Peptides against a protein of PDB entry 1BH9. Designs and how they scored, part 25

Target 1, 89 residues: chain A of PDB entry 1BH9
Amino acid sequence: FSEEQLNRYEMYRRSAFPKAAIKRLIQSITGTSVSQNVVIAMSGISKVFVGEVVEEALDVCEKWGEMPPLQPKHMREAVRRLKSKGQIP

## One batch from the design tools (peptide; aimed at target 1 L58)

Design b2_p18_5_s2 (made by RFdiffusion4, then SolubleMPNN; from b2_p18_5, 10 letters changed)
Fold by OpenDDE base, seed 4:
Structure b2_p18_5_s2 (fold): chain B 89 residues (1-89), chain A 18 residues (1-18)
Amino acid sequence: as target 1 above (89 residues)
Amino acid sequence: SKALEEALKRMIEGLSRR
């Protein structure tokens, strides 16, 4: 791994979604209150999901011969590709 | 998407049952 990759990973590892925001989002989807354990689990899953999207977006950026930082077009293409691959339902 | 939302709902429901 390059130093750049390591730095990105460290930033990713230290990042987290606010629990309150995740709780509100989940409750808006389910229509009912959820336990703290559900919030923790979904927070982790969401973080992994975002990581996968970003990784794909970086690949898109590289394949297009462009340099970071990522732009919205890279993220949109990443999501499209992941859906096409069946990695996102 | 709607499909993703439904999948998310099912995941949450599964976790909440534990």
Scores: peptide ipSAE 0.031, ipTM 0.592, DockQ to the pose 0.035
OpenDDE base, seeds 1, 2, 3, 5: peptide ipSAE 0.029, 0.030, 0.028, 0.030; ipTM 0.580, 0.591, 0.574, 0.585

Design b2_p18_5_s3 (made by RFdiffusion4, then SolubleMPNN; from b2_p18_5, 11 letters changed)
Fold by OpenDDE base, seed 2:
Structure b2_p18_5_s3 (fold): chain B 89 residues (1-89), chain A 18 residues (1-18)
Amino acid sequence: as target 1 above (89 residues)
Amino acid sequence: MKALEEALERMIEEYSRR
């Protein structure tokens, strides 16, 4: 890792989705209440997912010869590529 | 990640024992 990569990784590690928001979102989809463990697990999975998308978007940005910050076009292309690879549905 | 793994393990255990 470069220093910049380490800084981004540290910021990523310190970031978290609000548990209440995740709980509400899950419950809106499932139509039922969920346990704290489910919220924790889904929060973690969501964080990993976002990390993977951002990593791909950074790769896209680099391959396009562009510099941060990431733009919506990088995120859209990242998702498209990950779907094409079968890494996300 | 460790916390996530532990949470998943707990969920599996809860599911298996219900």
Scores: peptide ipSAE 0.035, ipTM 0.593, DockQ to the pose 0.026
OpenDDE base, seeds 1, 3, 4, 5: peptide ipSAE 0.033, 0.034, 0.031, 0.034; ipTM 0.592, 0.593, 0.565, 0.600

Design b2_p18_5_s4 (made by RFdiffusion4, then SolubleMPNN; from b2_p18_5, 11 letters changed)
Fold by OpenDDE base, seed 4:
Structure b2_p18_5_s4 (fold): chain B 89 residues (1-89), chain A 18 residues (1-18)
Amino acid sequence: as target 1 above (89 residues)
Amino acid sequence: MEALERALKEMIEAMSRR
């Protein structure tokens, strides 16, 4: 755990999705109202998912010999790799 | 991404039933 990694982790930990936005998004997908607990659970899952994608994207960036900030190409490649590994659908 | 969307939808619906 480098200092840079720690700093990124702290920023990640402090980040959060707005509950209202998540609730609206879920309801737009399900077509029904959802409880606060569902919003909380989905917010947590979403945060973990984003973290995994970003982590993979950073690895892609490094392996390509590039430096942050991450670019869309890194994110796209990250998603592709995670799909190939069966880590995301 | 379509598969992910379906998976998330199913999970949300399952949780909503509780």
Scores: peptide ipSAE 0.030, ipTM 0.578, DockQ to the pose 0.034
OpenDDE base, seeds 1, 2, 3, 5: peptide ipSAE 0.025, 0.024, 0.027, 0.025; ipTM 0.476, 0.468, 0.555, 0.507

Design b2_p18_6 (made by RFdiffusion4)
Pose (drawn by RFdiffusion4):
Structure b2_p18_6 (pose): chain A 89 residues (1-89), chain P 18 residues (1-18)
Amino acid sequence: as target 1 above (89 residues)
Amino acid sequence: SYGTELDRLIKEISELLE
């Protein structure tokens, strides 16, 4: 396999949101503080969401006869499709 | 391209949250 497949996997494996921002974003909405578990669970779910959007946008870029990197028009279009499929909020 | 675009988007969102 290529250095890139390996490096693409490593990034996938360890990419994660910083806990500090996830927590301050959530607690700045509940007013109350929140737990270590809530932050981690929210990070896991948000990574999946990011995953679905980029996976869906890569499909739009592919079907529009274009090549990566993903452009803004791909992200928004992907969002519209995911909402239609009703798979993202 | 998936892994690269996923990592890039997570970093961009993280920067907005900071």

Design b2_p18_6_s1 (made by RFdiffusion4, then SolubleMPNN; from b2_p18_6, 10 letters changed)
Fold by OpenDDE base, seed 1:
Structure b2_p18_6_s1 (fold): chain B 89 residues (1-89), chain A 18 residues (1-18)
Amino acid sequence: as target 1 above (89 residues)
Amino acid sequence: EFGREVARLIEEIARILL
């Protein structure tokens, strides 16, 4: 890791989605209550997924000759690229 | 706007896994 990469990783590692928000979001989709374990699992998976998208978005930003901070356009392009690579459905 | 994008991504994951 470069110093900048390490700093980004530490900020990412310390971040978390609020459990209540994740629970509400899942329940809005399923239409029924979900267990705490499901919320924990989905929170972890979501964090990893967002991390992968952000990594791709940083690559997009660099390839476009732009400097951080990331913008929504970088995130949207990252998702498109990850889909094309088969990394996300 | 980032919050909406994150929510969209989580929702997409949830549809796949649940």
Scores: peptide ipSAE 0.097, ipTM 0.652, DockQ to the pose 0.082
OpenDDE base, seeds 2, 3, 4, 5: peptide ipSAE 0.060, 0.071, 0.093, 0.064; ipTM 0.613, 0.637, 0.648, 0.618

Design b2_p18_6_s2 (made by RFdiffusion4, then SolubleMPNN; from b2_p18_6, 9 letters changed)
Fold by OpenDDE base, seed 4:
Structure b2_p18_6_s2 (fold): chain B 89 residues (1-89), chain A 18 residues (1-18)
Amino acid sequence: as target 1 above (89 residues)
Amino acid sequence: EFGREVHRLIEEIAEILR
């Protein structure tokens, strides 16, 4: 890996939804307070999920011969493709 | 608020993964 690749990896690893926002969202769904560990776990899972969709959307954007930033149509197509591949429910 | 945060994160991740 190049230094640039390592830096991007580190940036991605550090990216996350704000803890408070995740906690509020989970609590709005469950109707009860959630533990710190649940928030941490869900934050990580959410980042992985979003990352997977974004990665597919970037591929869609490129295959359509278009340039960033990503548009809703790229995200929608990404979800369709990932569902078709069985990578997301 | 969460919707805006998701949008921000998508843009950030897209920049990282580009």
Scores: peptide ipSAE 0.353, ipTM 0.857, DockQ to the pose 0.097
OpenDDE base, seeds 1, 2, 3, 5: peptide ipSAE 0.291, 0.314, 0.308, 0.326; ipTM 0.833, 0.844, 0.842, 0.847

Design b2_p18_6_s3 (made by RFdiffusion4, then SolubleMPNN; from b2_p18_6, 9 letters changed)
Fold by OpenDDE base, seed 3:
Structure b2_p18_6_s3 (fold): chain B 89 residues (1-89), chain A 18 residues (1-18)
Amino acid sequence: as target 1 above (89 residues)
Amino acid sequence: EFGREVHRLIEEIARILE
C-alpha cells in the first residue's frame, strides 16, 4: 500500500485503550468484576471494532468526494452503513 | 497491512479465551 496507508496502519498498531478504563466500563455494564484476561480480550475486540468503523468512515468520505481528516458526519454515516450491512448490531 | 493486524489480534483473543 501507499506511504499514507502505511502511516495510518502504524498509528493504528501503536494505539491502545487504557486497561483501567476498559475494566471500569465492562464492570459498569456487567455489575461484577472481570479478570485481566477478559480486559485484554475486550480491549482487542474494541480496537478491531474501531478499526472497522474507521475503514467504513474512510470509504464514506471517499464516496462523498471528500478527503481526510474524518469528521463526525463520516463516523455517524459509517455506523449507519455497518448496521444496514449487518456487520454491527 | 490492516487485515493482517486484525487477523493476528483475533487469533490472540481466541487463544486468551480458550
Scores: peptide ipSAE 0.033, ipTM 0.555, DockQ to the pose 0.055
OpenDDE base, seeds 1, 2, 4, 5: peptide ipSAE 0.032, 0.032, 0.032, 0.039; ipTM 0.552, 0.557, 0.555, 0.575; seed 5 fails the geometry check

Design b2_p18_6_s4 (made by RFdiffusion4, then SolubleMPNN; from b2_p18_6, 11 letters changed)
Fold by OpenDDE base, seed 1:
Structure b2_p18_6_s4 (fold): chain B 89 residues (1-89), chain A 18 residues (1-18)
Amino acid sequence: as target 1 above (89 residues)
Amino acid sequence: EFGRQVAELIREIAEILL
């Protein structure tokens, strides 16, 4: 990693959904209590998913010849493309 | 609220990746 890449990685690692919110959401779906480890795992998966969507949206933005920042239309198109690729349901 | 939090996280990550 370059210093810049390392800084980006650390910033990404620091970003997270609130644990309490994830816990409540999962519990509302399962109907039972979940462990802290489950919350951590689901939080991580969620962050990875968001990262993948953003990466796809950046690609969309570039392919459309547009400049940052990302707009809702880029995010919507990203989701569509990821679904088409079978990467998300 | 959760949807808003997701949106904010997406924006944050977007800023990192740019």
Scores: peptide ipSAE 0.035, ipTM 0.587, DockQ to the pose 0.110
OpenDDE base, seeds 2, 3, 4, 5: peptide ipSAE 0.029, 0.031, 0.031, 0.031; ipTM 0.568, 0.576, 0.568, 0.572

Design b2_p18_7 (made by RFdiffusion4)
Pose (drawn by RFdiffusion4):
Structure b2_p18_7 (pose): chain A 89 residues (1-89), chain P 18 residues (1-18)
Amino acid sequence: as target 1 above (89 residues)
Amino acid sequence: SWAEQIKEEFEEVEEFLE
């Protein structure tokens, strides 16, 4: 396999949101503070959401006869499709 | 598809590292 497959996997394996921002974002909405677990769980779920959007946008870019990197028009279009399939909020 | 190819590549690399 290529250096890129390996490096693409490593990034996938360890990519994660900083806990500090996830926490401040959530607690700045509940007013109350929140737990270590809530922040991790929210990060996990957000990572899956990011995954579905990029995966869906990659499909649009592919079908529009274009090549990566993903452009803004791909992200928004992907969002519209995911909402239609009702798979993202 | 490109997404499927990427997922196959991840599985192959994961098996190699295990």

Design b2_p18_7_s1 (made by RFdiffusion4, then SolubleMPNN; from b2_p18_7, 10 letters changed)
Fold by OpenDDE base, seed 3:
Structure b2_p18_7_s1 (fold): chain B 89 residues (1-89), chain A 18 residues (1-18)
Amino acid sequence: as target 1 above (89 residues)
Amino acid sequence: SLVEKLRNEYEKVKEYLE
């Protein structure tokens, strides 16, 4: 990543997920330690992912004639719809 | 590449975020 790209992802990390938590999560999956830059990048990617799910969930909530706050059922339906759209494997 | 590695890790991590 370029310095510019890293800076953008750093902003995402600071606003969304604690660095330590992301690092632990990644390491639990990979089975090995990861660099600081990878943690920053993954934090940004994760924020985008969560944002897409939340956006879809809000749409579901509205289409069902309901109002915030979002409930687990909205999140589950959002994921289902995103999978149907091919946005989530 | 780094991008490919990150994409691979993203696919793994999203399972925990869903």
Scores: peptide ipSAE 0.027, ipTM 0.518, DockQ to the pose 0.032
OpenDDE base, seeds 1, 2, 4, 5: peptide ipSAE 0.029, 0.026, 0.027, 0.026; ipTM 0.536, 0.565, 0.544, 0.560; seed 1 fails the geometry check

Design b2_p18_7_s2 (made by RFdiffusion4, then SolubleMPNN; from b2_p18_7, 10 letters changed)
Fold by OpenDDE base, seed 1:
Structure b2_p18_7_s2 (fold): chain B 89 residues (1-89), chain A 18 residues (1-18)
Amino acid sequence: as target 1 above (89 residues)
Amino acid sequence: SMVEELRNEFRKVEEYLK
């Protein structure tokens, strides 16, 4: 891994979604109250999902011969590619 | 849809963790 890759991973590792926000979002979707364990589980899954999308977007950026920071076009293309690979619905 | 799939996953997790 390059120093840049390690730095990005460290920033990702330290990042987190606020529990209150995740709880509200889940409850808005399910229509029922959820436990702390559900919030923790979904927070982790969401973080992994975002990480995978960002990694794909960085690959897109590189393949297009461009440099960071990532732009919306990179994120949109990343999602398209992940869908085509069947990695996201 | 993605929204429907996410809703289903949320419900499955909730039921499993009860």
Scores: peptide ipSAE 0.030, ipTM 0.587, DockQ to the pose 0.026
OpenDDE base, seeds 2, 3, 4, 5: peptide ipSAE 0.028, 0.029, 0.029, 0.026; ipTM 0.560, 0.559, 0.560, 0.533; seed 3 fails the geometry check

Design b2_p18_7_s3 (made by RFdiffusion4, then SolubleMPNN; from b2_p18_7, 11 letters changed)
Fold by OpenDDE base, seed 4:
Structure b2_p18_7_s3 (fold): chain B 89 residues (1-89), chain A 18 residues (1-18)
Amino acid sequence: as target 1 above (89 residues)
Amino acid sequence: SLVEQLRNEYAAVEAYLR
């Protein structure tokens, strides 16, 4: 990887959703209390999901002959493409 | 929907970690 790619990966690796926020979000969706382990697991799943969207957006950006930083149009197109691939509902 | 998918994943995780 280039230095830029490595830096992006390191920032991604170090990033995390606040546990309290994730807990509240899950509970708002399920209507029930959740354990700490469930919060940890869902946090990981969510991070992977975001990573997949960003990765697709970077691919879109490159295919359009553009350079980072990512713009909203890249994110919108990424989601559209992931839906067409069946990776997100 | 994404919300339904998350609910399903939550249920699976909860069952696994129970």
Scores: peptide ipSAE 0.029, ipTM 0.581, DockQ to the pose 0.028
OpenDDE base, seeds 1, 2, 3, 5: peptide ipSAE 0.027, 0.026, 0.020, 0.027; ipTM 0.567, 0.554, 0.493, 0.560

Design b2_p18_7_s4 (made by RFdiffusion4, then SolubleMPNN; from b2_p18_7, 10 letters changed)
Fold by OpenDDE base, seed 3:
Structure b2_p18_7_s4 (fold): chain B 89 residues (1-89), chain A 18 residues (1-18)
Amino acid sequence: as target 1 above (89 residues)
Amino acid sequence: SLVEELRKEYEKVKEYLE
């Protein structure tokens, strides 16, 4: 890894969704209460999902011959491509 | 639907962890 890549990895590694917010979001979707373990698991799944979208967006940015930072257009295109690949619904 | 898929994943996780 380059120093820049390592820095990005460290930022990603340290990032996390607030448990209370995730709990509220899940409960708003399911209409039922959730345990702490469920919140932890869903937080992890969500982090992986965000990571996959960002990775795709970086690829889009590169393929378009552009440089970071990522812009909304890269994120939108990433989501479109992931849907096309069947990786997200 | 993303929301529906997330709900399905939640149900699987809930079943396993509770």
Scores: peptide ipSAE 0.081, ipTM 0.675, DockQ to the pose 0.028
OpenDDE base, seeds 1, 2, 4, 5: peptide ipSAE 0.029, 0.025, 0.037, 0.078; ipTM 0.561, 0.554, 0.603, 0.663

Design b2_p18_8 (made by RFdiffusion4)
Pose (drawn by RFdiffusion4):
Structure b2_p18_8 (pose): chain A 89 residues (1-89), chain P 18 residues (1-18)
Amino acid sequence: as target 1 above (89 residues)
Amino acid sequence: SIFRKSELLEMEEILKEL
């Protein structure tokens, strides 16, 4: 395998949102503070959401006869399709 | 480049075999 496959996997394996921002974002909406678990769970769910959008946009870029990196037009178009399939809020 | 999630999972399997 390539250095890239390996490095792409490592990034996938460890990519994660900073807890501090996830927490401040959530507690700045509930007013109340929140737990360690809620922040981790929210991070996990958000990583999956990011995963679905990039995966879907990569498909649009592929079908429009284009190559990565993903452009803004790909992200928004992917969002519209995911909403139609009703798979993202 | 951008790898798909399935390709990365395949890569995980390969690493477990090592």

Design b2_p18_8_s1 (made by RFdiffusion4, then SolubleMPNN; from b2_p18_8, 11 letters changed)
Fold by OpenDDE base, seed 4:
Structure b2_p18_8_s1 (fold): chain B 89 residues (1-89), chain A 18 residues (1-18)
Amino acid sequence: as target 1 above (89 residues)
Amino acid sequence: MVFRREELEEVAKALEAL
């Protein structure tokens, strides 16, 4: 791992969605109150999802011979690739 | 992707409780 990769990993590892914001977001979609366990589960799943998309986008960026920062084109291609692999809906 | 063990355990416990 490069120092840059390590720094990105440390920032990602320390990142978390604010529980209150996730709770409000879920409730805005479902129209009903949600339990703390639903918030924890959805926060974890969301972090996994974001991380998979970012990792695929970094792989796209590298395969195209480009350097960070990630651009919208890398994110769009990452989502397309993950869909084609059946890793995301 | 790398997750902290404690974070995975918290999510797993929350899923089991649903």
Scores: peptide ipSAE 0.125, ipTM 0.761, DockQ to the pose 0.048
OpenDDE base, seeds 1, 2, 3, 5: peptide ipSAE 0.094, 0.087, 0.104, 0.098; ipTM 0.735, 0.728, 0.748, 0.728

Design b2_p18_8_s2 (made by RFdiffusion4, then SolubleMPNN; from b2_p18_8, 9 letters changed)
Fold by OpenDDE base, seed 5:
Structure b2_p18_8_s2 (fold): chain B 89 residues (1-89), chain A 18 residues (1-18)
Amino acid sequence: as target 1 above (89 residues)
Amino acid sequence: MVFRREELEEVGELLEEL
């Protein structure tokens, strides 16, 4: 692991979606109240999903011979690649 | 993938309830 990878893992570890924001978002879609367990599970899945997209975007940035920070073009290309691989819907 | 201790504890509690 490079020091840069370790720093990215530390930042990712410290990141979290606010439970109240996730709850409001889910309820806006479902039209009904959701349990705390659903909010926890969806928060975890959302963190995983964002992590996978960011990891692919870093690979895109590297393959294009570009340096961080990640740009919207890297994120858009990452999503296209993950979709083409069947890793995201 | 890296989780905070609090996130692991919350997921662990959820798994014990299932």
Scores: peptide ipSAE 0.054, ipTM 0.644, DockQ to the pose 0.048
OpenDDE base, seeds 1, 2, 3, 4: peptide ipSAE 0.035, 0.037, 0.050, 0.040; ipTM 0.618, 0.620, 0.642, 0.626

Design b2_p18_8_s3 (made by RFdiffusion4, then SolubleMPNN; from b2_p18_8, 12 letters changed)
Fold by OpenDDE base, seed 5:
Structure b2_p18_8_s3 (fold): chain B 89 residues (1-89), chain A 18 residues (1-18)
Amino acid sequence: as target 1 above (89 residues)
Amino acid sequence: MVMRREELEEVGKALELL
């Protein structure tokens, strides 16, 4: 791991979805109130999902011979690849 | 490693209660 990769990883580890925002988002989809446990679970799963997309986008960036920061094109290609692999819907 | 241990444990506990 480069120092820069470590720093990015620390920033990712410190990142969290605001519980209130996740709660509102879920409720907007389900039309019903959700428990705190659902918010916790969905927040964690969402963080994993974002992490996987970012990791694939970093791999895309590297494979294209490009340097960080990640661009929208890397994120779009990452999502396409993950879909093609059946890792995301 | 995507989540901190504490976050993973919290998610695990939350999933067991679902």
Scores: peptide ipSAE 0.057, ipTM 0.696, DockQ to the pose 0.047
OpenDDE base, seeds 1, 2, 3, 4: peptide ipSAE 0.045, 0.052, 0.053, 0.051; ipTM 0.683, 0.694, 0.695, 0.681

Design b2_p18_8_s4 (made by RFdiffusion4, then SolubleMPNN; from b2_p18_8, 9 letters changed)
Fold by OpenDDE base, seed 5:
Structure b2_p18_8_s4 (fold): chain B 89 residues (1-89), chain A 18 residues (1-18)
Amino acid sequence: as target 1 above (89 residues)
Amino acid sequence: MVFRRKELEEVEEALRLL
Protein backbone atom coordinates (compact mmCIF):
# COMPACT_ATOMS: atom_id res chain seq x y z
CA PHE B 1 0.00 0.00 0.00
CA SER B 2 1.04 3.65 -0.52
CA GLU B 3 1.90 6.31 2.06
CA GLU B 4 -1.35 8.05 1.05
CA GLN B 5 -3.36 4.88 1.77
CA LEU B 6 -1.61 4.50 5.15
CA ASN B 7 -2.36 8.14 5.99
CA ARG B 8 -6.07 7.64 5.09
CA TYR B 9 -6.12 4.51 7.29
CA GLU B 10 -4.53 6.40 10.23
CA MET B 11 -7.01 9.28 9.86
CA TYR B 12 -9.88 6.76 9.80
CA ARG B 13 -8.58 4.96 12.94
CA ARG B 14 -8.24 8.26 14.85
CA SER B 15 -11.66 9.60 13.82
CA ALA B 16 -14.40 9.34 16.47
CA PHE B 17 -17.53 11.08 17.69
CA PRO B 18 -17.09 12.98 20.99
CA LYS B 19 -18.24 10.70 23.84
CA ALA B 20 -20.08 13.52 25.63
CA ALA B 21 -22.09 14.37 22.49
CA ILE B 22 -23.04 10.71 21.91
CA LYS B 23 -24.01 10.34 25.59
CA ARG B 24 -26.24 13.45 25.46
CA LEU B 25 -27.86 12.31 22.21
CA ILE B 26 -28.65 8.81 23.54
CA GLN B 27 -30.03 10.24 26.79
CA SER B 28 -32.24 12.68 24.85
CA ILE B 29 -33.79 9.68 23.05
CA THR B 30 -33.97 7.13 25.91
CA GLY B 31 -34.91 9.56 28.70
CA THR B 32 -32.45 7.80 31.06
CA SER B 33 -28.71 7.69 31.82
CA VAL B 34 -26.46 5.33 29.82
CA SER B 35 -23.26 3.48 30.77
CA GLN B 36 -19.80 4.23 29.37
CA ASN B 37 -19.85 0.90 27.49
CA VAL B 38 -23.13 1.83 25.75
CA VAL B 39 -21.57 5.17 24.71
CA ILE B 40 -18.49 3.35 23.34
CA ALA B 41 -20.60 0.80 21.46
CA MET B 42 -22.95 3.44 20.02
CA SER B 43 -19.97 5.61 18.99
CA GLY B 44 -18.52 2.66 17.07
CA ILE B 45 -21.85 1.77 15.43
CA SER B 46 -22.36 5.44 14.48
CA LYS B 47 -18.89 5.58 12.88
CA VAL B 48 -19.60 2.46 10.80
CA PHE B 49 -23.01 3.84 9.78
CA VAL B 50 -21.55 7.19 8.65
CA GLY B 51 -18.82 5.31 6.76
CA GLU B 52 -21.40 3.20 4.88
CA VAL B 53 -23.49 6.26 3.95
CA VAL B 54 -20.43 8.20 2.75
CA GLU B 55 -19.16 5.25 0.69
CA GLU B 56 -22.58 4.84 -0.97
CA ALA B 57 -22.59 8.62 -1.63
CA LEU B 58 -19.18 8.32 -3.35
CA ASP B 59 -20.65 5.57 -5.55
CA VAL B 60 -23.61 7.85 -6.36
CA CYS B 61 -21.25 10.72 -7.22
CA GLU B 62 -19.23 8.46 -9.55
CA LYS B 63 -22.37 6.99 -11.18
CA TRP B 64 -23.63 10.52 -11.90
CA GLY B 65 -20.29 11.37 -13.56
CA GLU B 66 -19.52 14.01 -10.91
CA MET B 67 -16.34 14.82 -8.95
CA PRO B 68 -15.80 15.49 -5.21
CA PRO B 69 -16.64 17.16 -2.93
CA LEU B 70 -19.78 15.22 -1.99
CA GLN B 71 -22.96 17.30 -2.10
CA PRO B 72 -26.21 16.97 -0.12
CA LYS B 73 -27.87 15.43 -3.22
CA HIS B 74 -25.35 12.52 -3.16
CA MET B 75 -25.99 11.91 0.56
CA ARG B 76 -29.80 11.95 0.07
CA GLU B 77 -29.55 9.50 -2.84
CA ALA B 78 -27.15 7.27 -0.85
CA VAL B 79 -29.65 7.04 2.05
CA ARG B 80 -32.47 6.15 -0.39
CA ARG B 81 -30.35 3.41 -1.99
CA LEU B 82 -29.26 1.95 1.37
CA LYS B 83 -32.90 1.86 2.52
CA SER B 84 -33.98 0.14 -0.71
CA LYS B 85 -31.24 -2.49 -0.17
CA GLY B 86 -32.41 -3.03 3.44
CA GLN B 87 -28.97 -1.96 4.76
CA ILE B 88 -30.47 0.83 6.91
CA PRO B 89 -34.03 1.32 8.36
CA MET A 1 -14.89 10.58 6.97
CA VAL A 2 -14.51 9.79 3.26
CA PHE A 3 -12.98 6.31 3.03
CA ARG A 4 -13.39 3.17 0.93
CA ARG A 5 -13.89 0.12 3.17
CA LYS A 6 -11.99 -2.22 0.81
CA GLU A 7 -8.92 0.03 0.83
CA LEU A 8 -8.99 0.32 4.65
CA GLU A 9 -9.31 -3.47 4.97
CA GLU A 10 -6.37 -4.02 2.59
CA VAL A 11 -4.17 -1.65 4.63
CA GLU A 12 -5.27 -3.28 7.91
CA GLU A 13 -4.54 -6.79 6.57
CA ALA A 14 -1.10 -5.71 5.29
CA LEU A 15 -0.27 -4.17 8.71
CA ARG A 16 -1.25 -7.42 10.50
CA LEU A 17 1.34 -9.30 8.42
CA LEU A 18 4.26 -6.98 9.46
Scores: peptide ipSAE 0.275, ipTM 0.809, DockQ to the pose 0.580
OpenDDE base, seeds 1, 2, 3, 4: peptide ipSAE 0.055, 0.053, 0.063, 0.067; ipTM 0.676, 0.658, 0.671, 0.692; seed 3 fails the geometry check

## One batch from the design tools (peptide; aimed at target 1 R8 F17)

Design b2_p19_3 (made by RFdiffusion4)
Pose (drawn by RFdiffusion4):
Structure b2_p19_3 (pose): chain A 89 residues (1-89), chain P 19 residues (1-19)
Amino acid sequence: as target 1 above (89 residues)
Amino acid sequence: STYGEELHRLIDEISEALD
């Protein structure tokens, strides 16, 4: 396999949101503070959401006869399709 | 596929926006 497959996997494996921002974003909405578990769970769910959007936008870029990197028009279009399939909020 | 690369990039961009 290529250096790139390996490196793409490593990034996938360890990519994660900083807990500090996830927590301050959530607690700045509940007013109350929140737990270690809530932050981790929210990070995990958000990573899956990011996954679905990039996976879906890669499909649009592919079907529009274009090549990566993903452009803004791809992200928004992907969002519209995911909402239609009702798979993202 | 560039999936992993695009996923990592978007997580970094969102993280920077939240700071």

Design b2_p19_3_s1 (made by RFdiffusion4, then SolubleMPNN; from b2_p19_3, 8 letters changed)
Fold by OpenDDE base, seed 1:
Structure b2_p19_3_s1 (fold): chain B 89 residues (1-89), chain A 19 residues (1-19)
Amino acid sequence: as target 1 above (89 residues)
Amino acid sequence: SPFGEEVARLIKEIAEILE
């Protein structure tokens, strides 16, 4: 791995949703308490999902001849494209 | 690549909404 790749990976790895917030959100939907493992799993899945959307959004940004930071219009278009490709529900 | 930075930024923004 290059220094750039390592840096990107570390920044991505360090990013995470607060466990308490995720737990509260899940419990608001299920109506009952959830285990720590469920919170960890859901946190991970959520991060992966965000990553997929950002990756697509960056592609949109580039194809539109624009530069970061990503704007809401890039995110909306990314979601539409991912749905069209069947990559997200 | 701004991937890591953009992911981190988005997660922080969402986290602020959730809390």
Scores: peptide ipSAE 0.583, ipTM 0.916, DockQ to the pose 0.739
OpenDDE base, seeds 2, 3, 4, 5: peptide ipSAE 0.502, 0.577, 0.476, 0.511; ipTM 0.896, 0.915, 0.891, 0.899; seed 2 fails the geometry check

Design b2_p19_3_s2 (made by RFdiffusion4, then SolubleMPNN; from b2_p19_3, 9 letters changed)
Fold by OpenDDE base, seed 5:
Structure b2_p19_3_s2 (fold): chain B 89 residues (1-89), chain A 19 residues (1-19)
Amino acid sequence: as target 1 above (89 residues)
Amino acid sequence: SPFGEEVARLIEEIARILE
């Protein structure tokens, strides 16, 4: 892939959700405390999930004949499509 | 997809951690 794509990938790779926030969110849902390892694992899943949504949004953008950057409408449509495909709740 | 596979891997890891 291009240098630009590599650069974007690196930015994505280095991004991460704050552990404290993830921990609070998980505990809010489960109603019980969670270990650090669970937080790490869920952080990874969350990152991958966001990546999938963004990937779908990019596909939407392309199919609509539009150019980046992604707009809210692309993200909304991406989520709708992923839901219809059963890929996300 | 690679993302789907990664998610599955992570979920399995979480399952192991919680057991």
Scores: peptide ipSAE 0.048, ipTM 0.575, DockQ to the pose 0.048
OpenDDE base, seeds 1, 2, 3, 4: peptide ipSAE 0.036, 0.026, 0.026, 0.040; ipTM 0.534, 0.509, 0.505, 0.544

Design b2_p19_3_s3 (made by RFdiffusion4, then SolubleMPNN; from b2_p19_3, 9 letters changed)
Fold by OpenDDE base, seed 5:
Structure b2_p19_3_s3 (fold): chain B 89 residues (1-89), chain A 19 residues (1-19)
Amino acid sequence: as target 1 above (89 residues)
Amino acid sequence: SPFGEEVARLIEEIAKILE
């Protein structure tokens, strides 16, 4: 656990989706209003989901013998792999 | 994975909220 890793973790930890955006998105999907607590919970899930995708993308980048930063191709491949593993829809 | 476990936890919490 290097200092750089810690720094990256802090950046991730501090990141968050805007509540208003999450609320609108959920409501667009459900077709009904949702509570603040639902927004908070979904925000957390979304953050974890993004983190998992990024982790997979980093693995892809490494396996391809490439160096950071992540590129769209890494993200696309990550999603494909996660889908194939049944980890995401 | 830690992420999967966290997602499961959060989904369960949401389910409780929606009940």
Scores: peptide ipSAE 0.043, ipTM 0.577, DockQ to the pose 0.048
OpenDDE base, seeds 1, 2, 3, 4: peptide ipSAE 0.035, 0.038, 0.041, 0.038; ipTM 0.539, 0.547, 0.544, 0.559

Design b2_p19_3_s4 (made by RFdiffusion4, then SolubleMPNN; from b2_p19_3, 9 letters changed)
Fold by OpenDDE base, seed 5:
Structure b2_p19_3_s4 (fold): chain B 89 residues (1-89), chain A 19 residues (1-19)
Amino acid sequence: as target 1 above (89 residues)
Amino acid sequence: SSFGEEVARLIEEIAKILE
């Protein structure tokens, strides 16, 4: 891994969704309050999900013979592909 | 994917929390 790759990884690793926002979102879906632990767990899942989408988008970018940074079209295509693979609804 | 197993793990953890 290059230093740049390591740096990007560290930025991702340190990133996190605000707990309050996650809590509100979950409660909007479930229709009931959720515990702090549920928020923590869902925050982790969300982060992993975003990472997976980004990974797919990077693959799309590469397969299209394009260079970073990622563009909206890469993200859209990534989502389409993940849906077709049954990885996301 | 590289994240698939991690997602599954976290989902399982949530399931345990909700039990």
Scores: peptide ipSAE 0.032, ipTM 0.563, DockQ to the pose 0.048
OpenDDE base, seeds 1, 2, 3, 4: peptide ipSAE 0.029, 0.024, 0.032, 0.032; ipTM 0.511, 0.511, 0.512, 0.519

